# Designs tried in a protein design run: peptides against a protein of PDB entry 6B9H. Part 125

Target 1, 151 residues: chain A of PDB entry 6B9H
Amino acid sequence: AELCESLLTWIQTFNVDAPCQTVEDLTNGVVMAQVLQKIDPAYFDENWLNRIKTEVGDNWRLKISNLKKILKGILDYNHEILGQQINDFTLPDVNLIGEHSDAAELGRMLQLILGCAVNCEQKQEYIQAIMMMEESVQHVVMTAIQELMSK

## One batch from the design tools (peptide; made by RFdiffusion4, then SolubleMPNN)

Design b2_p28_1_s2 (from b2_p28_1, 12 letters changed)
Fold by OpenDDE base, seed 3:
Structure b2_p28_1_s2 (fold): chain B 151 residues (1-151), chain A 28 residues (1-28)
Amino acid sequence: as target 1 above (151 residues)
Amino acid sequence: SREEEERRRRERLREETRQFFEQLLAEA
């Protein structure tokens, strides 16, 4: 999916410790958790990160468990810190991500993380970083943000 | 021509995207 491909490129700019080169690399949630910690380390602290299982392998049940925790973290962050600025009417299906590596649903999950970045305390820096990316990627990211901010 | 139309399309998309993020920064 175009959304997933562009947001994967965006995720790679965070330079996290976990491998993040393919869609499959993101399905266990470890990369996403590390990205969220970079976005707001006070909220997504070490205690929160330690709840995400790192030795998952290809166990889709453990992947789904991690993804559910991450989705909950994003939704709680939106409510408690961002003041519910992100439209969550369409939530990603974490079962399809964990069991089938569904790129479309993964794109929706990454879109929620994008919403956290462009609304967090350091939103200016993240927006400026996006403006330095490839033009085609910027356009997809713009569309993704517009969907999140629609009421 | 087809090439000219494609060039114009890319230019419109670049300008639209630039304006969007500049406005987003202004509201930040």
Scores: peptide ipSAE 0.629, ipTM 0.905, DockQ to the pose 0.906
Fold by OpenDDE base, seed 4:
Structure b2_p28_1_s2 (fold): chain B 151 residues (1-151), chain A 28 residues (1-28)
Amino acid sequence: as target 1 above (151 residues)
Amino acid sequence: SREEEERRRRERLREETRQFFEQLLAEA
């Protein structure tokens, strides 16, 4: 999926500790959790991050458990901190991500994280970083942001 | 030509994208 591919490239700019080179690398939620901590370490603090299990292997049940926690964190962050600026009518299916590594649904999950980045306290820095990326990626990201901000 | 039309399309998309993020920064 084009959205997932572009946002995977974007996720890689965060230089997190966990491997983040493939779609499969993201299915356990560990990379996403570490990215969220970078976006807002005061909200996604160490206590929050410690709720995400890091040793899940190929256990899709544990992956789904992590992904559900992450999705909840994103939605709570949107409500409590961002003031519900993100349209969440179309939520990612974390079951398909965890059990089947569904790239389209993963793309929607990463899109929600993108929404956090472009609305957080350091949104200016993240927007400027996006403007330094490949033009084709920028266009996909723009479309993704427009979709999130639409009412 | 097809090549010219594609070039124009890319230029339009490039400018549209730049303007979008510039505006987004202005509102940040």
Scores: peptide ipSAE 0.630, ipTM 0.906, DockQ to the pose 0.940
Fold by OpenDDE base, seed 5:
Structure b2_p28_1_s2 (fold): chain B 151 residues (1-151), chain A 28 residues (1-28)
Amino acid sequence: as target 1 above (151 residues)
Amino acid sequence: SREEEERRRRERLREETRQFFEQLLAEA
């Protein structure tokens, strides 16, 4: 999916420790968890990150477990820190991500993380970083933000 | 021409995208 591909490129700008070159690399949630910690290390602290299993291999059940924790973290962050600024009416299906590497659902998950970045304390820095990306990626990211911020 | 129209469409898209993020920064 175009959304997933563009947001994967965006995720790669965070330079996390975990491999993040393919859609499959993101399905275990480790990259996403590390990205969230970079976005707000006070909220997504080491104790939170340690709850994410790092060595899951191809175990889709463990992937889904990680993804559920990450989704909960994002929703709690939106409620407790961001003040419900992003629209979470349509949530990603983490089962499809973990079991089938569904790019469309993964895209929606990454979209929620994008919402955290453009609404966090360092939102200006993340927005400026997006403006340095390729035009095609910027357009997709723009559309994704518009969907999140629409009321 | 068709090529000229496509060029203009791309330019409009680039400008709209730039304006969007500039506005987003202004509201941040």
Scores: peptide ipSAE 0.630, ipTM 0.905, DockQ to the pose 0.906
Fold by OpenDDE base, seed 2:
Structure b2_p28_1_s2 (fold): chain B 151 residues (1-151), chain A 28 residues (1-28)
Amino acid sequence: as target 1 above (151 residues)
Amino acid sequence: SREEEERRRRERLREETRQFFEQLLAEA
């Protein structure tokens, strides 16, 4: 999906330790967890990150377990820190991500992470970084943000 | 022409995107 592809490109700008070149690379949640830690290391601290298993291989059950923890973290962060700014009416199906590498649902997950970035303490820096990306990516990101902020 | 129309559409899209993020920064 276009959303997933653009947000994958965006995720790659974080330069996390885990491989993040393909959709499949993101399905275990490790990259997403590391990105969230970069977004807000005080909230997504080492203790939180340690709950995410790094060596899951192709075990979709372990992937789903990680993804559920990450989704919960995002939702809690939105409620506790961001003041419920992210529209969570349609949540990603982490089962489809973990078991089938569903790009559309992964896109929804990355969209939530995008919401964290553009509302966090360092929101200005992340917004500026987005503005330096390719125009086509910027447009998709814009649409994604608009959807998140819609009432 | 179709090429000209497409050029105009791309230009409008670029401008709208730029304005969006500039406004987002202003509100940050």
Scores: peptide ipSAE 0.631, ipTM 0.906, DockQ to the pose 0.916

Design b2_p28_1_s3 (from b2_p28_1, 10 letters changed)
Fold by OpenDDE base, seed 1:
Formats: C-alpha cells, structure tokens, sequence
Structure b2_p28_1_s3 (fold): chain B 151 residues (1-151), chain A 28 residues (1-28)
C-alpha cells in the first residue's frame, strides 16, 4: 500500500531502537510504541511502554495484544491531550495487522500516529521534518493528514 | 503534449504540497 510505504519511510526518521525496515518489523507494535514515546514521552512514559511486550516473535496473538494497547493509547491520547483533533471513524483492524501483516491496515495505524505527531506539543518540529522528506512521500503524508483532519 | 501535461501536473502537485505544509507550519 502506498500509504504504508510512505509512512514506513516517515517512521524510520525517528531512529528508534527496534528494527523498522519492513512491514513485518512493525506488526508487533514495538516500533510504534517507541515512536509514540518519542512524540510525547510525558504521556507515553516508561510505565506505558512497559505494558508492550517486546519478545513476541511470530506469536500473532501477542502482536494483536500489543496493537490493541497501542491503538487504545492513541485514542486515549487523542481524547485526553489532543482534544479529539483526529478523525477516528475508520479504525485499523489490528487483527489483520497482527495475523496477516496487512499493509493497508498497518497504514491506517501509522496514519493515527502521524496524527499524534502533527498535533502534539512538538508538532512544529515534526512538520519541519516531514518537509525535508522526498516530495512524493510528502504528498502522501499530506493526503493522510487531510483525511485525518477532514472529519 | 502528454509529456508537457504530465510535467505541469507534477509541478502543480509539488506546489500544492509545499503550500500545504507551509500553511500547516504557520498554524502550528
């Protein structure tokens, strides 16, 4: 999926500790959790991060469990911190991500994380970072942001 | 020509994208 490909490139700019080169690398949620901690370490603190299992291997049930926690965290962050600035009508299917590595659904999950970045306290810095990316990637990211903010 | 039209569309896209993020940054 074009969305997933572009947002994977965006995720890689965070330079997290966990491997993040492929779609499969993201299916356990560890990269996403680490990215969220970078976006807002006060909210996604160490206590929150510790709820995400890091040694899941190929266990799709554990992947789904992590992804559900992450999705809940994003939704709670949107409600408690961002003031419902993200359109969450179409939620990603974390079951398809965890069990089948569905790129389209993963793209939607990463899109929600994008929403967190462009609305957080350091939104200016993340927007500037996006503007330094390849133009084709920027265009996809723009479309993703527009979809989130349209409501 | 088709080639010219495609180049123009590509330039239009680049301009729109740049302006979008500039506006978004201004409002941040």
Amino acid sequence: as target 1 above (151 residues)
Amino acid sequence: SLEEALREEEEKRRKETKEFFEKLLKEA
Scores: peptide ipSAE 0.649, ipTM 0.909, DockQ to the pose 0.924
Fold by OpenDDE base, seed 5:
Structure b2_p28_1_s3 (fold): chain B 151 residues (1-151), chain A 28 residues (1-28)
Amino acid sequence: as target 1 above (151 residues)
Amino acid sequence: SLEEALREEEEKRRKETKEFFEKLLKEA
């Protein structure tokens, strides 16, 4: 999916410790959790991050468990910190991500993380970083943001 | 021509994208 591919490229700009080169690399949620910690380390602190299992291998059940925790964290962050500035009526299917590495649903999850980045305290820095990416990626990211902000 | 139309469309897209993020940054 175009959305997933572009947002994967965006995720790679965070330089997290976990491998993040492929869609499969993101399905266990570890990369996403580390990215969220970078976005807001006060909210997504070490205690929160420690709830995410790192050594899951190909265990899709553990992947889904991680993804559910991450999704909950994103939603709670939106309500408690961001003031519900993003549209969350359509949530990603974490089961499809964990069990089948569904790129479309993964794209939806990454889109929610994008929403956190462009609305957080350091939103200016993340927006500027996006503006330094290739135009084709920026265009997809723009569309994703527009969808999130749409009422 | 088709070539001209494609170039024009891509230029419009690039302009739209740039202006979007500039506006977003201004409102941040």
Scores: peptide ipSAE 0.649, ipTM 0.909, DockQ to the pose 0.925
Fold by OpenDDE base, seed 3:
Structure b2_p28_1_s3 (fold): chain B 151 residues (1-151), chain A 28 residues (1-28)
Amino acid sequence: as target 1 above (151 residues)
Amino acid sequence: SLEEALREEEEKRRKETKEFFEKLLKEA
């Protein structure tokens, strides 16, 4: 899962409070929620973040619940703030992420977050940050963005 | 040589990636 590996590296550049070193660390959605708050704290505010449960452990049902809320938040953000600039035709299967730690589906979830970053108010800063990463990561991110922006 | 050809292809890929993000910044 090259997409997931590269986007995990990208997610780590946000320096969130939650652990974010492995695929498993991301399956409960807490890291993703904190990243989204950094991308747009006015939209993904404290009230929104408080809906994401932080003490889920290995409970895959709670993971899936969090992931569904995050996915909805991303889609709503795209429609309400970004003006539908990303392609959400192929949505990630949050059940496979929560129950099986599916890296391919997690990659698609992180790809949607990438879409938020490269289209938000601070898009210039996030694009410049990507350009400072390893070339192999940049290449994968480029492909991911191209897929998001294609019609 | 094959090694030189592979290095040239890698450089071409690097250039294409850089130009993509430069264009993306320009249109942002």
Scores: peptide ipSAE 0.647, ipTM 0.908, DockQ to the pose 0.912
Fold by OpenDDE base, seed 2:
Structure b2_p28_1_s3 (fold): chain B 151 residues (1-151), chain A 28 residues (1-28)
Amino acid sequence: as target 1 above (151 residues)
Amino acid sequence: SLEEALREEEEKRRKETKEFFEKLLKEA
């Protein structure tokens, strides 16, 4: 999916410790959790991150468990910190991500993380970083942001 | 021509995207 591919490229700019080269690398949620910690380390602190299992392998049940925790974290962050600025009408299906590596659903998950980045305390820096990416990627990211900000 | 139309569309898209993020940055 175009959304997933573009947001994967965006995710890679965070230079997290976990492998993040493929869609499959993202399905266990470890990369996403590490990205969220970079976005707001005070909220997504070590205690929160420790709840995400890092050695998941191909265990789709563990993937789903991680993804559920991450999704909850994002939603809680949106409510508690961002003041519900992110439209969460259409939530990603974490079951499809964990069990089937569904790129479309993964894209929606990454989209929520994008929403966190462009609304967090360091939003200016993240927006500037996006503006340094390829135009084609920027366009997809723009569309994703617009969808999140729409009422 | 089709080629000209495609180039114009690409330029329009690029401009739209740039202006979007400039506005977003300004309001940040």
Scores: peptide ipSAE 0.649, ipTM 0.909, DockQ to the pose 0.925

Design b2_p28_1_s4 (from b2_p28_1, 14 letters changed)
Fold by OpenDDE base, seed 5:
Structure b2_p28_1_s4 (fold): chain B 151 residues (1-151), chain A 28 residues (1-28)
Amino acid sequence: as target 1 above (151 residues)
Amino acid sequence: MAEELARKLEEERRERTRQFFQELLEQA
């Protein structure tokens, strides 16, 4: 999916420790969790990150468990810190991500993380970083942000 | 004419994208 590929490129700008070159690399949630910690380390602290299993391999059950925790973290962050600025009426299906590596649903998950970045305390820095990316990627990211903000 | 139209549409898209993030940054 175009959304997933563009947001994967965006995720790669965070330079996290975990591999993040392919869609499959993101399906266990480890990269996403590390990105969220970078976005707001006070909220997504080390105790929160330690709840995400890092050595899951191809175990789709563990992937889904991680993804559920991450989704909950994003939703709680939106409610408790961001003040419900993200439109979350359509949530990603984490089962399809974990079991089938569904790119469309993964794109929706990454879109929620994008919402966290452009609304967090360091939103200015993340917006400026996006503006330095390839124009075609910026266009997709713009569309994704517009969808989130259109409540 | 097709090439000219394509160029125009691409330029308009690029400008819309640039303006969007500029406005978003100003509101941040």
Scores: peptide ipSAE 0.657, ipTM 0.915, DockQ to the pose 0.925
Fold by OpenDDE base, seed 1:
Structure b2_p28_1_s4 (fold): chain B 151 residues (1-151), chain A 28 residues (1-28)
Amino acid sequence: as target 1 above (151 residues)
Amino acid sequence: MAEELARKLEEERRERTRQFFQELLEQA
């Protein structure tokens, strides 16, 4: 819950086109996909983004399908681009996110996206942006990064 | 005394957080 709330605040700094004010807004994966495209538009290009279905409504099966694609994209990005700098030991349960809007699992998903941001080509800019956030949010983000980088 | 300790612990936490991201930037 605390992790999810802090990372939701962080996600909102990306100013994506899709609504991103609530946990429910993130469960269809559209916001997350748009954020990933901003992080690395060369890898998460328009062709990749077009594989994420929009206008899924409350269809939890479509949500889960999107989330699985996003998770795969993150894992592939970590392997192919980041050189596996992120610890993938505890993967989020996308079924719980899509079907039940589970905030804890969503937090884990957003944590993986955080890992992409702080290791991507523009990591300096994303780190600087985090340093401009509220201290309480920064502290949670720090803990999340430390967990990702630990072996 | 408890309030003073709490204040000091909070200041220490803020400093640790600041230092973490500063070091992270230096390594970027």
Scores: peptide ipSAE 0.656, ipTM 0.914, DockQ to the pose 0.950
Fold by OpenDDE base, seed 3:
Structure b2_p28_1_s4 (fold): chain B 151 residues (1-151), chain A 28 residues (1-28)
Amino acid sequence: as target 1 above (151 residues)
Amino acid sequence: MAEELARKLEEERRERTRQFFQELLEQA
């Protein structure tokens, strides 16, 4: 829960168009997709973004479908662009996110996105942005990065 | 006193966090 709360605060710094104030706001994957596009618009381009359905509502089946596409995108990005710099042996359960708004699993999903940000071409800018956040949030983010990059 | 000790431990935690990101930035 602490991981999810801190990473939700981090996600809000991207100022995406979709609502991103609550855990529930993130469960349809639209915010996460828009954040990924900001991280690397050449890879997560408009063609990729158009595969994510925006009119989802409370349909947990559509949420899960979106989340699966996003998770695949993250894993492919890690392999094709980042060169396997993140530890992805423990993947988030997107079913629990979509159907139950599970904060722990959502935190793991956001942790993977954090891995993309701190390893991408503009990693310096994202690291510096994190250093401007509240210290308590920085501490949680540090722990998340350490876990993600550990072997 | 316990309160002073707690403050010192918190300061040490904050410094470890700062050093982590500084080192991460240097390696980027």
Scores: peptide ipSAE 0.656, ipTM 0.914, DockQ to the pose 0.913
Fold by OpenDDE base, seed 2:
Structure b2_p28_1_s4 (fold): chain B 151 residues (1-151), chain A 28 residues (1-28)
Amino acid sequence: as target 1 above (151 residues)
Amino acid sequence: MAEELARKLEEERRERTRQFFQELLEQA
């Protein structure tokens, strides 16, 4: 999926500790959790991050468990901190991500993280970083943001 | 011509993208 590939490229700009080169690398949620901590370390603090299991391997049940926690964190962050600025009516299916590495659903998950970045306290810095990316990636990111803000 | 039209459409897309983020940045 074009959305997933573009947002994977975007995720790579965060330079997290976990490997983040492929769709499969993202399916355990570890990269996403580390990215969220960078976006807002006061909310996604160390206590929150410690709830995400890092040694998951290919265990899809553990992947889904992590992904559910991350999705809940994103939704809570949107409600409690961002003031429900993003559209969460179409949520990603974390079961398809964890069990089948579904790129389309992963793309929707990363899209929600994008919503956090462009609405957080350091939104200006993240927007500027996006503007430095390849134009084709920027276009996909633009579309993703527009969908998030559309009510 | 198809090639020229394609080029123009691509340029328009690039400009729309640039303007979008510029406006988003100004509102941030």
Scores: peptide ipSAE 0.656, ipTM 0.914, DockQ to the pose 0.923

Design b2_p28_2_s1 (from b2_p28_2, 11 letters changed)
Fold by OpenDDE base, seed 2:
Structure b2_p28_2_s1 (fold): chain B 151 residues (1-151), chain A 28 residues (1-28)
Amino acid sequence: as target 1 above (151 residues)
Amino acid sequence: MEEEEERRRREEERKETREFFEKLLAEA
């Protein structure tokens, strides 16, 4: 829960168009997709984003569909662009996110997005932005990054 | 004594976090 809460705060700094105030707001994947596009718009381009359905409502099946696409995008980005720098031995369970709004699993998904941000072309800017956040949030983010980059 | 120890732990945590991101930024 602490991981998810801190990373939700981090996600909010992206100022995406979709609502992103609660854990449930993130369960349809729309916010996450928009964040990824901001991280690397050349890779997560309009064509990629158009595959994410925006009008999902409470349909957990559509949520899971979006989340699976996003997870695949993250993993492909890590392999194709970042050079396998993210430790993915424990992947988030997108079914639990979509159907039950599981905060722990959502935290793991957001952690992967964090990995994209701190390893992308604009990594310097994202790292600097993190350093301006609340110290308690920074500590959680540090731990999350350490876990991702651990061998 | 406990209050002082807690303060010390918080200071160490802040220092560790700052140094981590400074190093990460330097390597970026």
Scores: peptide ipSAE 0.633, ipTM 0.896, DockQ to the pose 0.899
Fold by OpenDDE base, seed 3:
Structure b2_p28_2_s1 (fold): chain B 151 residues (1-151), chain A 28 residues (1-28)
Amino acid sequence: as target 1 above (151 residues)
Amino acid sequence: MEEEEERRRREEERKETREFFEKLLAEA
């Protein structure tokens, strides 16, 4: 999906340790967890990150387990730190991401992470970084943010 | 003429996107 493709490009700007070149690379949740730690290392600290299983291979059950933990972390972060600024009425289906590498659902997951970035303490820096990206990517990111902030 | 129209459309899209993020920064 267009959303997933653009947000994958955005995720790559974080320069995390885990491979993040393809949709498949994101399905185990390790990249997403490392990105969240960069967004707010005080909240997504080493203790939180250590709960995410690494080296899961093709085990879709472990992928889903990781993705559920990440989704919970995002939702808790939104409620506890961001003050419920993100519209979360439509949640991604982590089962489809883990078992089938569903790009549309993965896009929605990455959209939630985008919401964390543009509302966190360092929101200005992340917004400015987005403004330096390719115009086509910026347009998709804009629509994604608009959807998140719409109530 | 079609090329000119497409160019104009792209310019308008870039303007819309830029104004959106400038406003977002102003409110941050």
Scores: peptide ipSAE 0.630, ipTM 0.896, DockQ to the pose 0.936
Fold by OpenDDE base, seed 5:
Structure b2_p28_2_s1 (fold): chain B 151 residues (1-151), chain A 28 residues (1-28)
Amino acid sequence: as target 1 above (151 residues)
Amino acid sequence: MEEEEERRRREEERKETREFFEKLLAEA
């Protein structure tokens, strides 16, 4: 829960168009997709983003569909662009996120996005932005990065 | 003693976190 809460705060710094104030706001994947586009708009281009349905409502099946596409995008980005710097030994359960708004699994998904940010071309800018956040959030983010890079 | 120890632990945590990101920046 702490991981998800801290990373939600981090996600909010991107100032995306979609609502991103609650865990529920992230379960349809729209915010996450917009964040990924900001991280690397050349890879996560408009054609990629348009494959994510924006008007999902409470349809958990559509949420899961979006989340699967996003997870695939993250994994492909890691392999094709980042050179497999992020170990994906433990993947988030997108079914639990879409159907039950599971905060723990959502935290794992956001952790993968964090991995993209701190390894992308503009990694220095994202790291510096994290260093401007509250210390408690920075500590959680540090732990999350360490977990990704240690394996 | 408890307040002093807690303060020290918080300071150490802040130091560790700062050093981590500084190192991460240096390696970026």
Scores: peptide ipSAE 0.632, ipTM 0.896, DockQ to the pose 0.946
Fold by OpenDDE base, seed 4:
Formats: sequence, C-alpha cells, structure tokens
Structure b2_p28_2_s1 (fold): chain B 151 residues (1-151), chain A 28 residues (1-28)
Amino acid sequence: as target 1 above (151 residues)
Amino acid sequence: MEEEEERRRREEERKETREFFEKLLAEA
C-alpha cells in the first residue's frame, strides 16, 4: 500500500546493513530491528538485537517470531521511554507480515517505528530528515504521524 | 481552469505538509 511504500522509502534513509529494498526484505524484522537500534541504541541495545534471528530465509515462522519480539520492543519502548505517546489501538498483525508479506500490516508496523523516531530523544533530527524527503512521501508520513497522535 | 485549480490543490497540499512538520519540529 501507499503507506508501506512511503515508509519503506523512509526506512531506507537509515542506511542499515541489512537489505531493505523490497517489502519482503522487511518481513524478517532484521531491518526493523537495526532501525530501532539506530533510533535508541541504549534501549534497543546489542543484547536486544541479538534476540532477533538473522538469516531466516523464507521461514515465515521465524519471521513471525522476530516480528513479535520487535512489536513487543516497540510497545515496551513506548510505555517505558516515550510515555505512551503513540496510539497503539490498531496493532499490526505480524502473522500476516511474516507469512504473507502483507503490505498493509507491514505499513502499520513501520508506522509504529515512525512513532518511535518522531518521539525519541533525537526526534528533531528524524523530523528534519523526513522534511528532506520527496513531498509525496512526506505527505504520507504526515498522515501516518497524525494517526499516531490522534487520541 | 481545472488545471489551475489542480495546481492550487497540489500547492495547498505541499503547504499543509510543510506547515505540519514545521509545527512538529517547533514542538520537539
């Protein structure tokens, strides 16, 4: 979907080590985990990252396992660090992401990561980076942030 | 006229987006 595609473009700006060119590249959670570590390396430290299995291939069960850990990490981060500033009413279905590469659900997952970025200690830098992206992407990102901020 | 209105719409969209992030940045 448009949300997923725009947020994929946003994710690519992090220049993580893992491949992140396609929707499927993100389904194993490795890119997401590396992005989260960049957002807050003190919270998403090496010990946390080591819980995410790499080189899972097409094993959707392992993907789902990783995605569940990542989602938990995001939610815990929101609660413990961000003070629940992110609206988590609509949680992504990690099963659909892992098994079917569902773009809509992946978009929701990336949206939560976006919420982490725009609320973290370095939120200013991430907001400024978003403002440097293509306008059409910015518009989608804006909508995504607005949805997160809606109470 | 329609093309001009569409151009205006696009400009308003860009303006809205810019102002949103500027405000978000100001509140950061």
Scores: peptide ipSAE 0.632, ipTM 0.896, DockQ to the pose 0.925

